# Peptides against a protein of PDB entry 3PUK: the designs that were tried, part 214

Target 1, 227 residues: chain A of PDB entry 3PUK
Amino acid sequence: ERGLKSVVWRKIKTAVFDDCRKEGEWKIMLLDEFTTKLLSSCCKMTDLLEEGITVIENIYKNREPVRQMKALYFISPTPKSVDCFLRDFGSKSEKKYKAAYIYFTDFCPDSLFNKIKASCSKSIRRCKEINISFIPQESQVYTLDVPDAFYYCYSPDPSNASRKEVVMEAMAEQIVTVCATLDENPGVRYKSKPLDNASKLAQLVEKKLEDYYKIDEKGLIKGKTQS

## One batch from the design tools (peptide; made by RFdiffusion4, then SolubleMPNN)

Design b2_p27_5_s1 (from b2_p27_5, 11 letters changed)
Fold by OpenDDE base, seed 4:
Structure b2_p27_5_s1 (fold): chain B 227 residues (1-227), chain A 27 residues (1-27)
Amino acid sequence: as target 1 above (227 residues)
Amino acid sequence: SELEKRKKMKEELEKLNEEAKKIEEEE
């Protein structure tokens, strides 16, 4: 049984570490809240050392410059994380690190990408999206990073309808990242609930899966697979 | 469409990475 943790680690290793690996080079890795949880769920510090990471730093904290070292940013594409990155490289005279390798855990919004491109392009060596927006808990169990998902999805209050929709979109996107990570295009199964949340979510997942595989790295539409 | 936006972003990322790789190779 290929545990989900192992699959996730393999994906990160291939998409991130192998992509920026240079023999004899050590990097500082910057993590945000989500990626800290993600890596802690699927690897050990010794694994990171083997991949050429000397130290892990929290992107949100003030850090001393290490100008001779390159930095690997494994972060979520959020304004908060991106702003921290921009602070590290936004000033030509006060760069915290030698260069940056950026790997986003999800699709980066155009606005954030444009900010990065405009301000820090010369400092960037890699900028990629690796779609892993979930935490592997068990061999076949994952946790979605949608904090208020339960509250909004099951709220009978119509005033929460707009927020519910946003939450469902986020959930659907993260489910798609699971499928992408597993390299599977599964059929979606669900049981209808009184609020029809399951049906709505299923439809969103199906739509997003289709879109994702149409524009994936290989540019191939995958057929439905059994998951 | 969302699809078109993502395609465009993918192209932009590819372009950025290509440029970045050139810089890295020159270092």
Scores: peptide ipSAE 0.620, ipTM 0.939, DockQ to the pose 0.812
Fold by OpenDDE base, seed 2:
Structure b2_p27_5_s1 (fold): chain B 227 residues (1-227), chain A 27 residues (1-27)
Amino acid sequence: as target 1 above (227 residues)
Amino acid sequence: SELEKRKKMKEELEKLNEEAKKIEEEE
């Protein structure tokens, strides 16, 4: 049985590197905080070199222009990461790179997509959502990247109700990405706690799984499998 | 619905990628 790390790497290789690979071409890869952790968890620098990446840069840092090279942006669909991308290509006269290949780790909000399309469409060669929003640790162990999830989910303060809903939606979305990565549609099982968060989360996951498979690339609805 | 929104986004992404591929082929 191959560990989750191997599965994640294989997905990144096929969905990102193979998708934008050109023979003899090197690219600069831009990472954010999440994707830095993600790649560090499932590959080595030597692996990235084999995939045609010459250098890795942090998207949040000031970088020197390399106008003759294309850039691969492997980033989360957040305002912060997208704003950094827009700064690299927003000026017609001073683009940092020759062109951009964008791969989002999750669904891109309409507002962010519209900003990208309006300002940088001519510089884009790829824009895809690969749906990997978790960090693999062991064969069946992963970490969700949802800030303050514990605080909001277990807060008795009614003022946090809206934030709790947002957090639960984000958690459900990330669980769906795990299932998609593993090519599974599990029957959702949960153990309820006093606040019934597990039940609500399970319902959200089930709904999102249904939606995902209805509009997936294959257009196939998979039956429930044993998790 | 959320499903309809996602379908629309998928279509827009596909359109963008098709346009981008045309540009790449011309390079």
Scores: peptide ipSAE 0.626, ipTM 0.941, DockQ to the pose 0.818
Fold by OpenDDE base, seed 5:
Structure b2_p27_5_s1 (fold): chain B 227 residues (1-227), chain A 27 residues (1-27)
Amino acid sequence: as target 1 above (227 residues)
Amino acid sequence: SELEKRKKMKEELEKLNEEAKKIEEEE
């Protein structure tokens, strides 16, 4: 069995690099904090060069314009990352790059998509959702990128209830991306804890899995796989 | 519903990508 890292790399290669590949063309790739960690976990710089990436830049940093080159944005669908993209292409007279290929690691919120469409539509060559919102560690181990998840999930303070729901929602979304990446529709299993967090999370995962597979690229509802 | 919103977003993405491909072909 291929390790989770190899599966993730294969997914990125197919969904991102193969999708925007043009023979003889080099691109600049823009990464955010999450995608930097993601790529570092599953590939080498030499692998990126083979995929036609000449330079990797941090989207949050000030960058010099390279107007003759197209840019590949592999970023999370967050206001911070999207705002940085909008700054690169928001002005017709001061575009940093020739065109943009955007690949989001998760579902893009409607509000962010609408901002992109309204301001930068002519600069876009691709805009897709890849649904990889986790970091592979080992063959079957991954890390969720949900800040303070432990604190909010186990907080006895009722004032944190709203934040707890947000955290659980984010965790559920990322678990679904793992399943999608592995091409699995697992039967959800959980061990009940005193705070019923596992049960609530399981319910959210089940709901999101159903929604995901109903609108999957293949339009096919997959049966439950052995997990 | 959330499902309806996602379906709509998928359609919007497809539309954007189709328009983008036309632009790319003209370049």
Scores: peptide ipSAE 0.618, ipTM 0.939, DockQ to the pose 0.822
Fold by OpenDDE base, seed 3:
Structure b2_p27_5_s1 (fold): chain B 227 residues (1-227), chain A 27 residues (1-27)
Amino acid sequence: as target 1 above (227 residues)
Amino acid sequence: SELEKRKKMKEELEKLNEEAKKIEEEE
């Protein structure tokens, strides 16, 4: 049951990926804090790969140039995100990528647009506003606060394997915290994917839940609830 | 008005995108 998530994904697919898709071309996708949360809520890395995204990068971080590849910026129209974009393309000699496709999650202020137009217009291939400024939520869905979780868990780079394990551990810990807060011991269910992240996370959660609910406040073993 | 500002911005975006498409076709 992914009604709202499916709708949001369909909108992003149509408005962003279909708009800039070119056969045989791969792009680097740049995300900010909001769009990281947005995409993580409604898609998987496999979905992004199918849409021609090879890697995702955090726009706020210092990144190495990949001058032969075009970049897809899916970002909020904020001074912080725009300034990061401008640093990528503001200097002719220091362009990070071949060209930019920009998709804003909300209406872009005139001041920011004018700044982009004045300094980086020749590097732009698309600039659009798609007006998705909310995170799709469903009943009994929780947002975890684990920095860069999406980047590490869905990174195709093997060098991030160790970081992924740390992130998954942190996620599992937070899930257990939520369960404890709600006084629930859910039966963990998952669907296996090629990266098997869901399976690994499920195993971590199950282990931690067993430890936490082994003895309740009265010193008794607490059973699992159907969930 | 706010509406007029948005209309203008839409036009500017369209113009930018059309120009950008021309550049892309040359690549």
Scores: peptide ipSAE 0.613, ipTM 0.938, DockQ to the pose 0.205

Design b2_p27_5_s2 (from b2_p27_5, 10 letters changed)
Fold by OpenDDE base, seed 5:
Structure b2_p27_5_s2 (fold): chain B 227 residues (1-227), chain A 27 residues (1-27)
Amino acid sequence: as target 1 above (227 residues)
Amino acid sequence: SSLEKRKKMLEELKKLNEEAEKIEEEE
């Protein structure tokens, strides 16, 4: 059983597809590198067809305009992905699609959000942030999408300390998104290794979890779940 | 809070987008 994959798919179905679904309407879906891997890990093309997706396109590639169709952007909140979106809708005469539904896999920085709002607001039908910044592998196993995470975390070079902190922050954020997706507030466990990296990461995760559940719209202080 | 401001902005954007979509469907 692929429990985590099922949970992730259910989350995407509810947060993305059900949110923008219109009866009889087909959309083009734009994916970036992360969301391509994510969807590939938890669904099939037939599943996407059932959700009203006719074609999947890579946001980074040059694409032919399909002006009569709406586009579903399921992308990470990165400058690269956002810039590609802006190119699709930046000019009235050069709009690639009829309209856009945007779903970010994580919190979109204000700078990027403001850039989108200023440039393409008239073309946007939806803009939401969801909390899926991980790739499910097995029933309870996931992979974090943090570039060079291993290298920076285990680098003996003190000059990489700042980069290590950034990586740990990103990892902690992704772990929190897993917890949010599973609707769990787990007790954080770590094994002490020669490097205090595990302890630092655990502390960051705990702090972020606390912050997340304090802000949770449901106002429910969830106790620590044993996972 | 910054988060509350963001939520408000997103809600406003959603409302505007829904209105735009209704106009488009009527055309």
Scores: peptide ipSAE 0.128, ipTM 0.740, DockQ to the pose 0.294
Fold by OpenDDE base, seed 4:
Structure b2_p27_5_s2 (fold): chain B 227 residues (1-227), chain A 27 residues (1-27)
Amino acid sequence: as target 1 above (227 residues)
Amino acid sequence: SSLEKRKKMLEELKKLNEEAEKIEEEE
């Protein structure tokens, strides 16, 4: 039984590190909130050193330029993370690093992608979307990166209904990414509760799984399923 | 269709970036 942590690490190693690895080259790795948690859950600093990472930096923090080194951005495709990247490479004179390799944890919206392409294309050596939007906790346990999911899903306040739907959608999407990562199409099982959240989530997951595997191309890492 | 389009775009970008990197390495 392959532990989920091992599977996730293997995926990151293959999709990110092996993709940009150059012999004798060291990179600075930039992480956001999610990817910090993700890597912390499935690897050690020594593992990253072996992959040619000299130091890890938080993308949200102000950082001193290291213009002689290339940067590996392993970040979520969010406006916040993208904006931080853009600040690092927005102008030639203000470049913090020599060049950038960008790996998104999920599908990057067209608006953000186009913004990056238009503003920083000259500094980019690689831009790739991978499909990892969950944090492995145990061998078969993972945590979804959906803030306040518990609160909104189980809130008795009807005013949270709209937010609940958004949260459930996000959860369903992330569960699909787990399945994709594991290369499995599992049957969804749930226990119904009074709020019927489990049932609703299960239905969303099933639908998204169906959509994913209908368009699944073997050997390709897919991001968010879109028509 | 959107996913396919994005895949194509990423592949194109990859190709462009690889060419740029080769030029950089040659300098």
Scores: peptide ipSAE 0.070, ipTM 0.671, DockQ to the pose 0.289
Fold by OpenDDE base, seed 2:
Structure b2_p27_5_s2 (fold): chain B 227 residues (1-227), chain A 27 residues (1-27)
Amino acid sequence: as target 1 above (227 residues)
Amino acid sequence: SSLEKRKKMLEELKKLNEEAEKIEEEE
């Protein structure tokens, strides 16, 4: 049985590396906190070398320019990661790299996309959303990357209500990315939990699944499958 | 609606990638 790690690696290979592959060309790959964990969970450095990656850099760190090389940005669509990208290409005279291939792990907010488009569109060679927002652990086990999710979801403090909604939305999005990665549209099932969090999350997942499959890149509407 | 917003975003992404492809072909 092919484990979830293998499935995730295959998805990254096809959606990212094969998509931007040019024969004989090496790229620098920029990672953020999430994608560092993601790649470390499902591949080795030797695998990345085989895919034409010469060096891996942390997007948050100060880096020396390598103007003759193109950069592969595999990052989360967050203000922090996007701001780091913009710093690399925001100045016409001091671009860090020759050009950029951008692959987001999740849906990019309109505000961030517009900011990228307005400032560095000429430096971009690819911009895609690959929808992998989870860390594979075992054959069928994954971890959601939502900071303080437990705290906010179970907080009785009304001041955290808005934050709770944001966290629930993020969790729902990540669950949908698992389904997309596995190429499944499961019927949503849940167990009741305190504060009806499970019910709310299930509703969000159902809504997002419907939206995803109705307007996916392939235009395919998949029926519900038993999970 | 959320769906309409997403559809619009996908069109914008498509446009960006088309422009990027043209630039790459010129290199």
Scores: peptide ipSAE 0.580, ipTM 0.929, DockQ to the pose 0.883
Fold by OpenDDE base, seed 3:
Structure b2_p27_5_s2 (fold): chain B 227 residues (1-227), chain A 27 residues (1-27)
Amino acid sequence: as target 1 above (227 residues)
Amino acid sequence: SSLEKRKKMLEELKKLNEEAEKIEEEE
């Protein structure tokens, strides 16, 4: 399939599967809510089999140990997902799997990273940030995954101001991941509305884009490629 | 600064991966 779905899949294939692929080795893949949706949107189970994934497991569920197999964690950098990972490898109990390859869909907060490093670093074979935090729908259409975004952004209650900011930050980050996936640094455009949400979001996106490209994987600063 | 924090994080991530690679080679 052409379009954004294929681009996303190609990125996942390159950044995740090719990165940890070993000839003849099968892995168990652990997914969370977001990555389940993400992979479902851009690939089939047959595609995953071709990439050396034998089975997919939900990270939130209680799972039986498969100690002979390595696990590929493709998860969002959230406390919930990270805590589940830590339960698999960070406890005094026996590890669920032989080792872990961790790929985060976004920048991992320092606090979460530190927890991982402190408790289960010896079980990790790879830890990487992929920066794909959107769901591709069509060739140039994507969906942001920000719960209650509409509610908080349009809430007249001033008590929700802090929550609104958090939501807008999350939206901005996801937009930046789209740009990163497409290898584009766009000039942000927005339509002004009675509520200055669009303007605020645009500013956040611009700021985050600047930060992202200043510390790119290649250490290169990219100029604006789109208007 | 945000940039400095990110840079530090990337360095830590690099270190973690380097250690991981060593372990994998020994495995």
Scores: peptide ipSAE 0.561, ipTM 0.925, DockQ to the pose 0.793

Design b2_p27_5_s3 (from b2_p27_5, 13 letters changed)
Fold by OpenDDE base, seed 1:
Structure b2_p27_5_s3 (fold): chain B 227 residues (1-227), chain A 27 residues (1-27)
Amino acid sequence: as target 1 above (227 residues)
Amino acid sequence: SSLEELKKRKEELEKLNKEAEEIEKKE
């Protein structure tokens, strides 16, 4: 059974499609590179049609306005994706769609979030962060989308230290999103390797997990699950 | 702190979504 894929799909269905669903209403869905891969990994076009999506568009492409329809943006909180959204709604006279439902795959940086609020707030009908920043492959296999992770993590060049930290942080964040999606608080296990990368990553994951579960709406510090 | 940032964001999102709902009801 496609365990992880089904979990991811269920999460998206609940967090995105069910959240913005209106009876008899069809939406245009806008995807970026990451969310295209994500949805392709866990659903079919027929599944999206069942959720009230009439057409899927790439957010990076030039698109013709469909002013009578609302748009569902399922995108990463990146400058590129946000800028594309802003182009769709930033001008009062040239809105691409009637309104926008925005679902970010992760925490949106304040700089980007503030830009959205300042320019497009009246066009927004929903804005949420759903914390899905990984691609499911098989039942227990997933891929992290962290560019140049291998290069920076294993680079002996001290000049890359700052970039290494950023990469490690991004990896840790994505691991936490997997755990959150699976509703698991695993004990972190690692073997010490050269350059102490594994231990550092483990520490970051532990810290982020603690932060995540402390803030979880249920206020319940879930105990560490036996992994 | 990361916690404070998350709390702040939660409040901001709640406000934004509430405003959005009010606009949608008028439409």
Scores: peptide ipSAE 0.571, ipTM 0.922, DockQ to the pose 0.722
Fold by OpenDDE base, seed 5:
Structure b2_p27_5_s3 (fold): chain B 227 residues (1-227), chain A 27 residues (1-27)
Amino acid sequence: as target 1 above (227 residues)
Amino acid sequence: SSLEELKKRKEELEKLNKEAEEIEKKE
């Protein structure tokens, strides 16, 4: 039985570890808060060792330079994580590592991506967006990483309308990443609730799914599937 | 559009990764 955890691990293995793997080469892996939780949910340290990771480090912490080793950054595309990366490679004289392989869990905003290109391009050996923005809990259950999602979606205060839209957008994006990870294009279903949140979210998901599969990495337009 | 942004990003990533490969080849 292919549980969600195994699917997520397979995705990470293929998209990250196999992508940057070199025979006999060990890397330091940098994780943020989200990717720490993600990896802890679907793999063991022994699994990471088998993939050529010698040490895992928290990107937010001060770290000693290991200039002889390349670093694998598996991080969320947040200002905090990106800023930490920029600190590691922003100065030629103060580079923490030999080079960087960067794998974002989701689409990196242009503002952050442009900062990376402008300051650290020569230190990069790989940069990809792998579309994993959820935590697998059970075989078929996952948790979205959207702060205050419930609060804003169900807030009666009209002043939160803008924030509600941002939250719904983030949720929709993460649902699409689940579908992408599972290689599924599901028919979107929703239940009508007192608040039209479910309908709005469903519409956003459907739109994003369509956009994603139009530009699929394999160049294939996939039909809707049942999950 | 979101699609246009994604296409643009794809092209940018391809360029960046190509440059990176060239650097790595020289090492």
Scores: peptide ipSAE 0.573, ipTM 0.924, DockQ to the pose 0.808
Fold by OpenDDE base, seed 4:
Structure b2_p27_5_s3 (fold): chain B 227 residues (1-227), chain A 27 residues (1-27)
Amino acid sequence: as target 1 above (227 residues)
Amino acid sequence: SSLEELKKRKEELEKLNKEAEEIEKKE
């Protein structure tokens, strides 16, 4: 049985570290809230050192420039994380690092992606989207990175209905990324409960899985599953 | 996301990374 942690680490190693590895080169790695949790769940600092990372920094914090070193950004494609990146490289005279390798944990919205291209393209050495939007907890257990998911999914307040749908969509998307990471197209099983949340989520997952694998069969690089 | 969006993004990333590689080769 493949431990989910090992699978996730292997994916990160292949998709991120191996992709930007240069002999004798050390990088500073910038993480956001999600990727901090992600890496902490599946690797140790010693593992990162072996991959050429000298130090990890929180992208949200003020950091001193290290202009002689390249930076590896492993971040979520959120406005907050992207804005922090833009602050690091937005000004030619105020670059915090020598250059940037950017790896997003998911599809980066066009608005953010275009902003990066327009302002920081010369500082980028690589930009890729990888599909990892979950935290491995145990060998077969993962946690979705959807804040307030429990609250909205189980809220009896009808005013939360719209937000509930958004949350379910996000959850479904992340479940699909788990399946993609594991290279599995599983059958979805659920137990129906009041409010039929499990059924709705299952339907969304099934639909997204179908879309994902359909795209995969077409040989397309999947930044985000089709919804 | 639509299939078209994914195709477009793929092309954009390929272009961006190609440009980046060219810059890196000159360093």
Scores: peptide ipSAE 0.572, ipTM 0.921, DockQ to the pose 0.539
Fold by OpenDDE base, seed 3:
Structure b2_p27_5_s3 (fold): chain B 227 residues (1-227), chain A 27 residues (1-27)
Amino acid sequence: as target 1 above (227 residues)
Amino acid sequence: SSLEELKKRKEELEKLNKEAEEIEKKE
């Protein structure tokens, strides 16, 4: 119904489901907090069934092994989610599932990625980063998933300066993922306020956009599009 | 992430996925 939701679903379908689809094969899908919200915002359970998902499980919960089935992990690259994955496959004798397809919503930090490679590489059938770190709300509206963003960005307390930088980076990254999802390289517009947060965020977004499109799948830098 | 970091990650993922495909073919 809403344009952005459809775009997000289309991206997930092509980047995740089509990528790991095998005829006649059903998978268990593991979600974390963010991806649960993401999928709930843009699809129905019937849609997932059509994509070969038999059941959805919360990665944080204790789950019974289903060793005959492969698992599709659609998760954020957080220590919590990655640790849960590692528990599922870290021990050869205690694998929860037959194998894993892993799709991260964003760039996975090297520390986490290396842990996965070192301990679970033989259990992996796919590993990709699909760059979707936002929740679609309306046709052109999305919500950033950055905890306490308002608090840190607008806090007058100098002690929060480090946290502010982290939040700004996270926001910028998520905005870039929106652009990537929409296949757009927009110009950034903002209103100047007493604080330079908007300007700083704009600069971060521009920098990240440049980096992203320099190494996109086409290997080309895209021109600025309508924002 | 820097451009260089992203390039490196891309290569690592390609390697990982290639290995994974080889394993899957044997199953």
Scores: peptide ipSAE 0.563, ipTM 0.922, DockQ to the pose 0.765

